# Peptides against a protein of PDB entry 6B9H, part 8

Target 1, 151 residues: chain A of PDB entry 6B9H
Amino acid sequence: AELCESLLTWIQTFNVDAPCQTVEDLTNGVVMAQVLQKIDPAYFDENWLNRIKTEVGDNWRLKISNLKKILKGILDYNHEILGQQINDFTLPDVNLIGEHSDAAELGRMLQLILGCAVNCEQKQEYIQAIMMMEESVQHVVMTAIQELMSK

## One batch from the design tools (peptide; made by RFdiffusion4, then SolubleMPNN)

Design b1_p9_4_s1 (from b1_p9_4, 4 letters changed)
Fold by OpenDDE base, seed 1:
Structure b1_p9_4_s1 (fold): chain B 151 residues (1-151), chain A 9 residues (1-9)
Amino acid sequence: as target 1 above (151 residues)
Amino acid sequence: SPREFLASL
Protein backbone atom coordinates (compact mmCIF):
# COMPACT_ATOMS: atom_id res chain seq x y z
CA ALA B 1 0.00 0.00 0.00
CA GLU B 2 1.19 3.51 -0.83
CA LEU B 3 0.49 4.84 2.66
CA CYS B 4 2.41 2.02 4.31
CA GLU B 5 5.44 2.32 2.02
CA SER B 6 5.70 6.08 2.43
CA LEU B 7 5.32 5.91 6.19
CA LEU B 8 7.84 3.07 6.34
CA THR B 9 10.29 5.47 4.69
CA TRP B 10 9.36 8.08 7.29
CA ILE B 11 9.80 5.59 10.15
CA GLN B 12 13.30 4.81 8.86
CA THR B 13 14.36 8.42 9.52
CA PHE B 14 14.11 7.73 13.26
CA ASN B 15 17.10 5.40 13.02
CA VAL B 16 15.89 3.06 15.76
CA ASP B 17 17.87 0.06 16.93
CA ALA B 18 15.41 -2.55 15.67
CA PRO B 19 15.40 -3.66 12.01
CA CYS B 20 13.02 -1.46 10.03
CA GLN B 21 13.63 -2.17 6.35
CA THR B 22 10.45 -4.05 5.42
CA VAL B 23 6.76 -4.21 6.25
CA GLU B 24 7.45 -7.52 7.97
CA ASP B 25 10.00 -5.84 10.25
CA LEU B 26 7.26 -3.59 11.63
CA THR B 27 4.69 -6.29 12.37
CA ASN B 28 6.09 -7.24 15.79
CA GLY B 29 5.64 -3.67 17.06
CA VAL B 30 9.20 -3.26 18.35
CA VAL B 31 10.13 -0.54 15.83
CA MET B 32 6.88 1.30 16.51
CA ALA B 33 7.50 1.22 20.26
CA GLN B 34 11.04 2.56 19.83
CA VAL B 35 9.76 5.34 17.55
CA LEU B 36 7.13 6.34 20.11
CA GLN B 37 9.80 6.50 22.80
CA LYS B 38 11.78 8.91 20.62
CA ILE B 39 8.67 11.05 20.04
CA ASP B 40 7.98 11.43 23.78
CA PRO B 41 10.41 9.63 26.09
CA ALA B 42 8.76 11.07 29.20
CA TYR B 43 5.47 9.38 28.36
CA PHE B 44 6.69 6.32 26.46
CA ASP B 45 9.38 5.73 29.05
CA GLU B 46 11.58 2.72 29.65
CA ASN B 47 8.96 1.07 31.86
CA TRP B 48 6.43 1.36 29.03
CA LEU B 49 8.90 0.08 26.44
CA ASN B 50 9.80 -2.90 28.62
CA ARG B 51 6.22 -4.14 28.33
CA ILE B 52 6.80 -4.78 24.62
CA LYS B 53 8.12 -8.29 24.04
CA THR B 54 11.26 -8.58 21.94
CA GLU B 55 12.40 -11.67 20.06
CA VAL B 56 8.87 -12.72 19.12
CA GLY B 57 9.98 -14.26 15.82
CA ASP B 58 7.07 -15.32 13.64
CA ASN B 59 4.68 -15.79 16.56
CA TRP B 60 1.65 -13.85 15.37
CA ARG B 61 -0.04 -14.08 18.78
CA LEU B 62 2.90 -12.29 20.41
CA LYS B 63 2.94 -9.74 17.59
CA ILE B 64 -0.74 -8.99 18.15
CA SER B 65 -0.17 -8.69 21.90
CA ASN B 66 2.56 -6.10 21.30
CA LEU B 67 0.49 -4.23 18.74
CA LYS B 68 -2.48 -4.02 21.11
CA LYS B 69 -0.25 -2.47 23.78
CA ILE B 70 1.15 0.03 21.29
CA LEU B 71 -2.29 1.01 20.02
CA LYS B 72 -3.48 1.49 23.60
CA GLY B 73 -0.43 3.64 24.29
CA ILE B 74 -1.17 5.82 21.26
CA LEU B 75 -4.80 6.24 22.26
CA ASP B 76 -3.89 7.05 25.86
CA TYR B 77 -1.25 9.52 24.67
CA ASN B 78 -3.81 11.32 22.51
CA HIS B 79 -6.22 11.51 25.43
CA GLU B 80 -3.81 12.36 28.25
CA ILE B 81 -1.12 14.45 26.53
CA LEU B 82 -2.30 15.67 23.11
CA GLY B 83 -5.64 16.83 24.51
CA GLN B 84 -7.86 15.35 21.80
CA GLN B 85 -6.01 17.13 18.98
CA ILE B 86 -6.45 13.88 17.10
CA ASN B 87 -10.16 13.08 17.22
CA ASP B 88 -11.72 9.63 17.09
CA PHE B 89 -10.29 7.75 14.13
CA THR B 90 -10.94 4.36 12.57
CA LEU B 91 -8.62 2.06 14.47
CA PRO B 92 -6.23 -0.24 12.64
CA ASP B 93 -6.94 -3.96 12.86
CA VAL B 94 -3.88 -5.19 14.72
CA ASN B 95 -4.95 -8.80 14.18
CA LEU B 96 -4.50 -8.39 10.44
CA ILE B 97 -1.12 -6.75 10.97
CA GLY B 98 0.19 -9.45 13.29
CA GLU B 99 -1.24 -12.48 11.55
CA HIS B 100 -1.13 -11.43 7.88
CA SER B 101 1.29 -8.48 7.69
CA ASP B 102 -1.58 -6.46 6.21
CA ALA B 103 0.05 -3.38 4.68
CA ALA B 104 -3.13 -1.30 4.60
CA GLU B 105 -3.78 -1.78 8.32
CA LEU B 106 -0.10 -1.26 9.09
CA GLY B 107 -0.27 2.03 7.20
CA ARG B 108 -3.16 3.09 9.41
CA MET B 109 -1.14 2.23 12.51
CA LEU B 110 1.83 4.26 11.26
CA GLN B 111 -0.55 7.12 10.46
CA LEU B 112 -1.51 7.25 14.14
CA ILE B 113 2.18 7.45 15.06
CA LEU B 114 2.56 10.26 12.50
CA GLY B 115 -0.25 12.04 14.32
CA CYS B 116 1.69 11.76 17.56
CA ALA B 117 4.84 13.20 15.96
CA VAL B 118 3.19 16.24 14.36
CA ASN B 119 1.31 17.09 17.56
CA CYS B 120 3.97 16.39 20.21
CA GLU B 121 6.08 18.98 22.02
CA GLN B 122 8.84 18.63 19.42
CA LYS B 123 6.44 18.69 16.45
CA GLN B 124 8.40 21.39 14.61
CA GLU B 125 11.49 19.19 14.49
CA TYR B 126 9.48 16.36 12.96
CA ILE B 127 7.78 18.69 10.50
CA GLN B 128 11.18 19.97 9.39
CA ALA B 129 12.44 16.41 8.97
CA ILE B 130 9.46 15.57 6.77
CA MET B 131 10.19 18.63 4.62
CA MET B 132 13.61 17.12 3.89
CA MET B 133 12.12 13.90 2.49
CA GLU B 134 11.37 13.04 -1.14
CA GLU B 135 8.46 14.98 -2.65
CA SER B 136 6.45 11.81 -3.26
CA VAL B 137 6.73 10.88 0.42
CA GLN B 138 5.87 14.43 1.48
CA HIS B 139 2.69 14.23 -0.58
CA VAL B 140 1.54 11.01 1.09
CA VAL B 141 2.45 12.35 4.53
CA MET B 142 0.50 15.55 3.84
CA THR B 143 -2.57 13.57 2.83
CA ALA B 144 -2.24 11.37 5.91
CA ILE B 145 -2.03 14.38 8.23
CA GLN B 146 -4.98 16.05 6.51
CA GLU B 147 -7.05 12.93 7.03
CA LEU B 148 -6.23 12.92 10.75
CA MET B 149 -7.08 16.60 11.10
CA SER B 150 -10.41 16.24 9.29
CA LYS B 151 -11.80 13.59 11.64
CA SER A 1 1.88 21.87 -2.05
CA PRO A 2 3.22 19.59 0.68
CA ARG A 3 5.83 22.17 1.64
CA GLU A 4 3.24 24.93 2.00
CA PHE A 5 0.94 22.65 3.97
CA LEU A 6 3.69 21.47 6.32
CA ALA A 7 4.81 25.06 6.89
CA SER A 8 1.28 25.91 8.02
CA LEU A 9 1.28 23.35 10.83
Scores: peptide ipSAE 0.679, ipTM 0.958, DockQ to the pose 0.962
Fold by OpenDDE base, seed 2:
Structure b1_p9_4_s1 (fold): chain B 151 residues (1-151), chain A 9 residues (1-9)
Amino acid sequence: as target 1 above (151 residues)
Amino acid sequence: SPREFLASL
């Protein structure tokens, strides 16, 4: 999916420790958790990160477990820190991500993380980083942000 | 444009 591929490129700019080259690399949630910690290390602290299992392999049940924790973290962050309400029926299906590596649903998850980045205390830093990306990627990112802010 | 939009955030 175009959204997923563009946001994967964006995720790669964070230079996290976990491998993040493919859609499959993101399905266990480890990269996402590390990205969130970079976005706000005071909120997504080491105690939070330690709840995400890193030794997942191909176990889709463990992937889904991680993804559920990450989604909850994102929702809580939006409510507690960003003061934003997220509509439940627009949320990504983490079961499809964990079990089937569904790129469309993964894109929706990454879109939520994008929302965290462009609304957090250091939002200007992330906005500037996006401005350094290729025009085609910027366009997809713009559309993704617009969709979030239109709600 | 994306740049104009991003600058508006």
Scores: peptide ipSAE 0.683, ipTM 0.959, DockQ to the pose 0.904
Fold by OpenDDE base, seed 5:
Structure b1_p9_4_s1 (fold): chain B 151 residues (1-151), chain A 9 residues (1-9)
Amino acid sequence: as target 1 above (151 residues)
Amino acid sequence: SPREFLASL
């Protein structure tokens, strides 16, 4: 899945504390939660982050529980803070991510996080960071943003 | 191009 691999590379630029080298590293939601806190620490504060379970291991039920909380946080953030700037599209299936490490569905989850980054208060900082990435990654990111903002 | 698109955001 080209989308997932390109957005994994983008996620790695945040330098979070949790391991983030492989697709499977992202399936427990811990990396995604730490990235969202960096994007907007006032909204995704310590109280929000503390609801995400760490030390999940291979427990797919705990993974899915974390992923559901993260997806809800993203959707609420778009509604309450970003003012619905991202158009409706197919939501990721967090059950497939947690139980099967489905790269296509994980790519769609990371695409929602990308939408938060390019629409948040410090969006220009994230846009400039994307401009410093490899051309092939920039192309995939561009397509992902276009899909989010298309009519 | 990606750079032109990103600059337009």
Scores: peptide ipSAE 0.679, ipTM 0.959, DockQ to the pose 0.962
Fold by OpenDDE base, seed 3:
Structure b1_p9_4_s1 (fold): chain B 151 residues (1-151), chain A 9 residues (1-9)
Amino acid sequence: as target 1 above (151 residues)
Amino acid sequence: SPREFLASL
């Protein structure tokens, strides 16, 4: 999916420790958790990150467990820190991500992380970084942000 | 444009 591929490119700019080259690399949630910690290390702290299993392999049940924790963290962050600036009407199906590596649903999860970045304390730094990306990626990012902030 | 939109945030 175009959304997933564009946001994968965006996620790669964070230079996290976990492998982050393919869609499959994102399905266990480890990259997502490390990105969230970079966005707000005070909220997504070491204690939060330690709840995410790192040695998941191909165990889709463990992937789904991680993804559920990450989704909850994002929604709680939106409510408690961001003042519910992100539209939560359509949530990603983490079962499809974990069991089938569904690119469309993965894109929706990455979209929520994008929402955290462009509304956090350091939002201007992330906005400037996006402005340095390819025009095609910027277009997808714009559309994704508009969807999150529209009621 | 994306750049104009991003600048408005």
Scores: peptide ipSAE 0.676, ipTM 0.958, DockQ to the pose 0.966

Design b1_p9_4_s3 (from b1_p9_4, 3 letters changed)
Fold by OpenDDE base, seed 3:
Structure b1_p9_4_s3 (fold): chain B 151 residues (1-151), chain A 9 residues (1-9)
Amino acid sequence: as target 1 above (151 residues)
Amino acid sequence: SAREFLASL
């Protein structure tokens, strides 16, 4: 999916420790958790990160477990820190991500992380980084942000 | 444009 591929490219700019080359690499949630820690390490601290299992392999049940924790973390962050600046009404289906590597739903998950980045304390740094990406990617990101703002 | 939109955030 276009959204997923564009946001995968964006995610890769974080240079996390976990492999993040493919859609499949993101399905266990480890990359997403590490990205969130970079976005706000005070909130997504080591205690939070330690709840995410790193050696998941192809176990889709463990993937879903991680993804549920990450989604909850995003929603809690939105409520507790961001003041509900991102949409939490249309949630990604983490079951489809974990079981089937569904790119569309993964894109929606990454969109929520994008919402965290463009509303966090360091939002201007992330916005500037996005402005340095390919124009086609910037367009997709713009659309994704607009969708979050409209809900 | 995307750039102008992003700059407005």
Scores: peptide ipSAE 0.693, ipTM 0.960, DockQ to the pose 0.970
Fold by OpenDDE base, seed 1:
Structure b1_p9_4_s3 (fold): chain B 151 residues (1-151), chain A 9 residues (1-9)
Amino acid sequence: as target 1 above (151 residues)
Amino acid sequence: SAREFLASL
């Protein structure tokens, strides 16, 4: 999916420790959790990150478990810190991500993380970083942000 | 443009 591929490119700019080269690399949630910690380490602190299992392998049940925790963290962050600026958004189906590496649903999860980045305390830093990306990626990111704002 | 939109955020 176009959304997933563009946001995967965006996620790669965070330079996290976990492998983040393919869609499948993101399905266990470890990369996403590490990205969220970079976005707001005071909220997504080490105690929060330690709840995400790192040695998941191909176990789709463990992937889904991680993804559910991450989604909850994003929703709680939006409620508690961001003032629900992107509330009432359609939630990604984490079952499809964990079981089938569904790129469309993964894109929707990454879109929620994008929402966190462009609304966090350091939002201007992330906006400037996006401006340095390829124009095609910038366009997809713009569309994704506009969709979040329309809710 | 995308750049103009991003600059408006």
Scores: peptide ipSAE 0.698, ipTM 0.960, DockQ to the pose 0.974
Fold by OpenDDE base, seed 5:
Structure b1_p9_4_s3 (fold): chain B 151 residues (1-151), chain A 9 residues (1-9)
Amino acid sequence: as target 1 above (151 residues)
Amino acid sequence: SAREFLASL
């Protein structure tokens, strides 16, 4: 999916420790958890990150468990820190991500992380970073942000 | 444009 591929490119700019070259690399949630810690390390602290299992391999049950924790963290962050600036819309199906590597659902998960980045304390830094990306990627990111704002 | 939109945020 175009959304997933563009946001994968965006995720790669965070320079996290975990492999993040393919859609499948993101399905265990480790990259997403490390990105969230960079966005707000006071909220997504070491205690939070330590709840995410590493060395998951191909175990889809462990992937889904991690993804559920990450989704909960994102929703709680929006409620507790961002004051629900991101309105509720169709949530990603983490079962499809973990069990089938569904790119469309993964795209929706990454869109929620994008929402955290463009509304957090350092939002201007992330907006400027997006402005340095390829124009085609910028367009997809713009559309994704607009969708978040319109819901 | 995308740049104009992003600048408005």
Scores: peptide ipSAE 0.698, ipTM 0.960, DockQ to the pose 0.968
Fold by OpenDDE base, seed 2:
Structure b1_p9_4_s3 (fold): chain B 151 residues (1-151), chain A 9 residues (1-9)
Amino acid sequence: as target 1 above (151 residues)
Amino acid sequence: SAREFLASL
């Protein structure tokens, strides 16, 4: 999916420790958790990150467990820190992500993380980083942000 | 443009 591929490219700019080259690399949630910690390390602190299982392999049940924790973290962050700016957005189906590596649903999960980045305390830093990306990717990211703001 | 939109955020 175009959304997923563009946001995967965006996620790669965070230079996290976990592998993040393919859609499947993101399905266990480890990359997403590390990205969220970079976005707001005071909220997504080490104690929060330690709740995400790192040795998941191909176990889709463990993937889904991680993804549920991450989604909850994102929703709580939006409520407690960002003032519910994207709280009512359609939620991704983490079961499809974990069990089937569904790119469309993964794109929607990454879109929520994008929402965190462009609304956090250092939002200007992330906006500037997006402005350095390829124009075609910028367009997809713009559309994704607009969709979040329209709710 | 995307750049103009991003600058408005």
Scores: peptide ipSAE 0.697, ipTM 0.960, DockQ to the pose 0.969

Design b1_p9_4_s4 (from b1_p9_4, 4 letters changed)
Fold by OpenDDE base, seed 5:
Structure b1_p9_4_s4 (fold): chain B 151 residues (1-151), chain A 9 residues (1-9)
Amino acid sequence: as target 1 above (151 residues)
Amino acid sequence: SAREFLQSL
């Protein structure tokens, strides 16, 4: 999916420790958790990160467990810190991500993380980083942000 | 453009 591929490219700019080259690399949630910690380490602290299981391999049950924790963290962050400025009516199906590596649903998950980045305390730094990406990626990111902020 | 939109955020 175009959304997933563009946001995968964006995720790669965070230079996290976990492998993040393919859609499959993101399905265990470890990369996403490390990205969220970079976005707001005071909220997504070490205690929060330690709830995410590493060394998951191909165990789709463990993937889904991690993804559920990450989605909950994102939604709680939007409510408690960001003041629910993001339209979250269309939530990703983490079961499809964990069991089938569904790129469309993964795209929606990454879109929620994008929403955290462009609304957090350091939002201007992330906006500037996006402006340095390829024009085609910028267009997809713009559309994704517009969808999140529309009421 | 995407750049103009991003600058408006």
Scores: peptide ipSAE 0.688, ipTM 0.959, DockQ to the pose 0.977
Fold by OpenDDE base, seed 1:
Structure b1_p9_4_s4 (fold): chain B 151 residues (1-151), chain A 9 residues (1-9)
Amino acid sequence: as target 1 above (151 residues)
Amino acid sequence: SAREFLQSL
């Protein structure tokens, strides 16, 4: 999906330790967890990150378990820190991500992470970084942010 | 443009 591919490119700018070159690389949630820690290390602290299993291989049940924890973390962050500025009525299906590497649902998960970045304390730094990306990526990011801000 | 939108955030 276009959303997933553009946001994968955005995720790669974080330079996390985990492999993050393909859609499948993101399906175990490890990259996403590391990105969230970079966005707000006080909230997504080491104790939170340690709850994410890093050696899951192709075990889709373990992937889903990680993804559920990450989604919960994002939702809690939105409620507790961001003041529910992100519209979360269309949640990603983490089962489809973990079991089938569904790019559309993964895109929706990455969109929620984008929402965290553009609403966090250091939002201006992330906005500036997005402005340095290719025009096609900027356009998709704009559309994704607009959707998050919709009532 | 996308840049103008991003600057408005």
Scores: peptide ipSAE 0.687, ipTM 0.959, DockQ to the pose 0.970
Fold by OpenDDE base, seed 3:
Structure b1_p9_4_s4 (fold): chain B 151 residues (1-151), chain A 9 residues (1-9)
Amino acid sequence: as target 1 above (151 residues)
Amino acid sequence: SAREFLQSL
């Protein structure tokens, strides 16, 4: 999916410790959790990050467990910190991500993380970083943000 | 443009 591929490229700019080269690399949630910690380390602190299991391998049940925690964290962050500035009415299906590596649903998950980045305290830094990316990626990001803002 | 949109955020 175009959304997933563009946002994967965006995620790679965070230079997290976990492997983040492929769609499959993102399905265990570890990269997403590390990205969220970079976005707001005061909220997504070490205690929060420690709830995400590492070394999941191909265990799709453990992947889904991690993804559910991450999705909850995003929703709670949106409510508690961001003042519900992003659309959380249509949520990604984390079961399809964990069990089938569904790129479309993964794209929707990454879109929520994008929403966190462009609304957080350091939003201007993330917006500037996006503006340095390829125009094709910027276009996809624009449409993704517009969708989030149209509640 | 996408750039102009991003600048408006």
Scores: peptide ipSAE 0.683, ipTM 0.958, DockQ to the pose 0.972
Fold by OpenDDE base, seed 4:
Structure b1_p9_4_s4 (fold): chain B 151 residues (1-151), chain A 9 residues (1-9)
Amino acid sequence: as target 1 above (151 residues)
Amino acid sequence: SAREFLQSL
């Protein structure tokens, strides 16, 4: 999906330790967890990150477990820190992400992370970084943010 | 444009 591909490109700008070259690389949640820690290390701290299993391989059950924790973290972050600036009731299906590497659902997951970035304390830094990306990516990001703001 | 939108955030 275009959303997933564009947001994958965006995720790559974080330069996390975990491999993040393909859609499948994101399905275990490790990259996403590391990105969230960069977005707000005070909230997504070491204790939070330690709950994410790093050595999951192709185990879709472990992937789903990680993804559920990450989704919960995002939702809690929106509520506790962002003051519910992002209210998403159409949650990504983490089962489809974990079992099938569903790009559409993964895109929706990354969209939630995008929401965290553009609303966090350092939101201007992330916005500026997005503005340096390719125009096509900027357009997709814009659309994704607009969708979040409309909810 | 996307740039204009992003600048508005």
Scores: peptide ipSAE 0.686, ipTM 0.959, DockQ to the pose 0.967

Design b1_p9_5_s1 (from b1_p9_5, 6 letters changed)
Fold by OpenDDE base, seed 1:
Structure b1_p9_5_s1 (fold): chain B 151 residues (1-151), chain A 9 residues (1-9)
Amino acid sequence: as target 1 above (151 residues)
Amino acid sequence: SEELKAFLS
């Protein structure tokens, strides 16, 4: 999916420790968790990150378990810190991400992380980084942000 | 933010 591929490129700008070159690399949630920690290390602290299992391999049940924790963290962050109402937004199906590497649902998950970045304390830095992205990727990212703002 | 809105416009 176009959304997923563009947001994968955006995720790569965080330069996290975990492999993040392919859609498959994102399905275990480890990259997502590391990105969230960079966005707000006070909220997504080391104790939170340690709840995400590493070395899950191809175990889709463990992937889903991680993804559920990450989604909960994002929702709690929006509610407790950002004060954002996202209940009307379509939530990603983490089962499809973990079991089938569904790119469309993964795109929705990454879009929620994008929402965290453009609403966090360091939002200006992330906005500036997006403005430096390649045109085709920037267009998709901007559209994704606009969709979040319209909800 | 206003900066974000300006960025999107």
Scores: peptide ipSAE 0.039, ipTM 0.737, DockQ to the pose 0.184
Fold by OpenDDE base, seed 2:
Structure b1_p9_5_s1 (fold): chain B 151 residues (1-151), chain A 9 residues (1-9)
Amino acid sequence: as target 1 above (151 residues)
Amino acid sequence: SEELKAFLS
């Protein structure tokens, strides 16, 4: 999916420790958790990160467990820190991500992380970084932000 | 933010 591929490129700019080159690399949630920690390390602190299992392998049940925790973290962050609420009908299906590596649903998950970045305390830095991205990626990212703003 | 608005305009 175009959204997923563009947001994967965006995610790669964070230079996290976990492998983040493919869609499959993102399905266990470890990269996403590390990205969230970079976005707001005070909220997504070590105690939070320690709840995410790092040695998941191909166990899709463990992937889903991680992804559910991450999604909850994103929703709680939006509510507690960003003062925003995301309707349930727009949420990604983490089961499809964990079990099937569904790129479309993964894109929606990454879009929520994008929302955290462009609304967090360091939002200006992330916005500026996005403005410097390659044009085709920037276009998709901007569209994704616009969609979030309209919710 | 104003920066975001400008970015999206």
Scores: peptide ipSAE 0.040, ipTM 0.740, DockQ to the pose 0.188
Fold by OpenDDE base, seed 3:
Structure b1_p9_5_s1 (fold): chain B 151 residues (1-151), chain A 9 residues (1-9)
Amino acid sequence: as target 1 above (151 residues)
Amino acid sequence: SEELKAFLS
């Protein structure tokens, strides 16, 4: 999916420790958790990060478990820190991500992380970074942000 | 966010 591929490119700009070259690399949630910690290390602290299992391999049940924790963290962050409601927004199906590496649902998950970045304390820095991205990728990312604002 | 709206304009 175009959304997933563009947001994968965006995720790669964070330079996290975990491998993040392919869609499959994102399905265990480890990259997502490390990105969220960079976005807000006070909220997504070491205690939070330690709840995400790193030695997952191909175990889709463990992937789904991680992804559920990450999704909950994102939703709680939006409610408790960002003061915005996204209950009416279409949530990603983490079962499809963990079991089938579904690119469309993964794109939705990464879009929620994008929402955290462009609304956090350092939102201006993330916005500036997006403005420096390659034009075709930038277009998809901007469209994804616009969708978040309209819902 | 004013910054976000400006970015999208």
Scores: peptide ipSAE 0.038, ipTM 0.736, DockQ to the pose 0.171
Fold by OpenDDE base, seed 5:
Structure b1_p9_5_s1 (fold): chain B 151 residues (1-151), chain A 9 residues (1-9)
Amino acid sequence: as target 1 above (151 residues)
Amino acid sequence: SEELKAFLS
């Protein structure tokens, strides 16, 4: 999935502590949680982050549990902080991500995080960083943003 | 946002 691979490259620019080299590295939600904390540490604070289980390994039940918490956090952030409605947007299936490492569904999850970055308080910093990405990756990221804006 | 619109233009 081109969307997932391009957004993985984008996620890597955050330089989080957790391993983030492969699609499978993202399926436990730990990287995504650390990225969200960087986007808005006042909302995604230490109390929120501590609810995400580390040392998950290959336990798909624990992965899904983490991913559900992260998706809820993203949706609540959009409603409570960004004032954005996503009624017309297809939500990712976190069961497919946790149990099967589904790249297409993971791409949709990362697209929601992209939406948080380009609408947060420091949105201009993230937009500028995207504008400096490699051309082919930038194209996919920009298309993903356009899809978010059309909803 | 206007910044996002400018980015996509």
Scores: peptide ipSAE 0.039, ipTM 0.737, DockQ to the pose 0.172

Design b1_p9_5_s2 (from b1_p9_5, 5 letters changed)
Fold by OpenDDE base, seed 3:
Structure b1_p9_5_s2 (fold): chain B 151 residues (1-151), chain A 9 residues (1-9)
Amino acid sequence: as target 1 above (151 residues)
Amino acid sequence: NPELQAFLS
């Protein structure tokens, strides 16, 4: 999916420790958790990150467990910190991500993380970084931001 | 967000 591929490129700009070259690399949630910690390390602190299991391999049940925790964290962050700036948004199906590496659902998950970045304390820095991305990728990412703001 | 509320509940 175009959204997933563009947001994968965006995720790669965070330069996290976990491998993040392919869609499948993101399905265990470890990259996403590390990205969220960079976005707001006070909220997504070490205690939170330690709840995400690393080295899950191809165990789709463990992937789904991680993804559920991450999604919960994103939703709680929006409620507790961001004042629920993302409303009436369709949630990604983490089962499809974990079990089938569904790119469309993964794209929606990454879009929620994008929402955290563009509404966090350093939102202006993230927006500026997005504006410097390759034009085709930037277009998709900015469209995704606009969709978040409209809901 | 009804879906959000359902997830958090």
Scores: peptide ipSAE 0.017, ipTM 0.568, DockQ to the pose 0.027
Fold by OpenDDE base, seed 2:
Structure b1_p9_5_s2 (fold): chain B 151 residues (1-151), chain A 9 residues (1-9)
Amino acid sequence: as target 1 above (151 residues)
Amino acid sequence: NPELQAFLS
């Protein structure tokens, strides 16, 4: 999916410790958790990160467990910190991500993380970073942000 | 990207 491909490129700019080169690399949630910690380390602190299992392997049940925790963290962050509410019907299906590596649903998950970045305290830094990316990626990112803001 | 900058600023 175009959304997932572009947002994977965006995620790679965070230079997290976990492997983040492929869609499969993102399905266990470890990269996403590390990205969220970079976005707001005061909220997504070490205690929060420690709830995410790092040695998941191919266990899709553990992947889903991690992804559910991450999604909850994103929703709570939006509610408690960003003052925004995301409707449940627009949420990514973490079961499809964990069990099937569904790129479309993964793209929607990364889109929520994008929403956190462009609305957080350091939003201007992330906006500037996005504007330095390749034009085709910028286009997809902008479209994804517009979709989130219209919800 | 001026459109992106205008939208996000």
Scores: peptide ipSAE 0.041, ipTM 0.736, DockQ to the pose 0.927
Fold by OpenDDE base, seed 5:
Structure b1_p9_5_s2 (fold): chain B 151 residues (1-151), chain A 9 residues (1-9)
Amino acid sequence: as target 1 above (151 residues)
Amino acid sequence: NPELQAFLS
């Protein structure tokens, strides 16, 4: 999935502590949680981050549990902080991500995180960083942003 | 990317 691979490249620019080299590295939600904390540490604080289980390994049940918490955090952040409605947007299936490492569904999850970055308080910093990415990756990210903002 | 700049500005 081109969307997932391009957004994986974007996620890597955050330089989080957790491994983030492959699609499978993202399926436990730890990288995504650390990225969200960087986007807004006041909202995604240490108490929130501590609810995400580390050392998950290949346990798909623990992966899904983490992913559900992350998706809820993203949706609550959009409602409570960003004031954005996403009623017309298709939500990712976290069961397919956790159990099957589904790249298409993971791409949709990362797209929601992208939406948080380009609408947060420091949105301009993230926008400028995206504009400096490799052209082919930038095109996919741009299309993903356009899809979010057209809803 | 000028298109991205125009869209996000």
Scores: peptide ipSAE 0.042, ipTM 0.738, DockQ to the pose 0.923
Fold by OpenDDE base, seed 1:
Structure b1_p9_5_s2 (fold): chain B 151 residues (1-151), chain A 9 residues (1-9)
Amino acid sequence: as target 1 above (151 residues)
Amino acid sequence: NPELQAFLS
């Protein structure tokens, strides 16, 4: 999916420790958790990150477990810190991400993380970084941000 | 991207 590929490129700008080159690399949630910690290390602190299991391999049940924790963290962050209401009917299906590496649902998950970045305390730094990205990626990211903020 | 900046500002 175009959304997923563009947001994968965006995720790569965070330069996290975990492998983040392919869609498959993101399905265990480890990259997502590390990105969230960079966005707000006071909220997504080391104790929170330690709840995400590493070395899950191809175990889709463990992937889903991680993804559920990450999604909950994003929702709680939006409610408690950002003051944003996220409508539940638009939430990504983490089962499809973990079990089938569904790119469309993964794109929706990454879009929620994008929402955290452009609304966090350091949002201006992330906005500036996005504006320096390749035009084709920038277009997709901009559209994704507009969709989030119009709800 | 001026459109992006305008929207996010």
Scores: peptide ipSAE 0.043, ipTM 0.740, DockQ to the pose 0.836

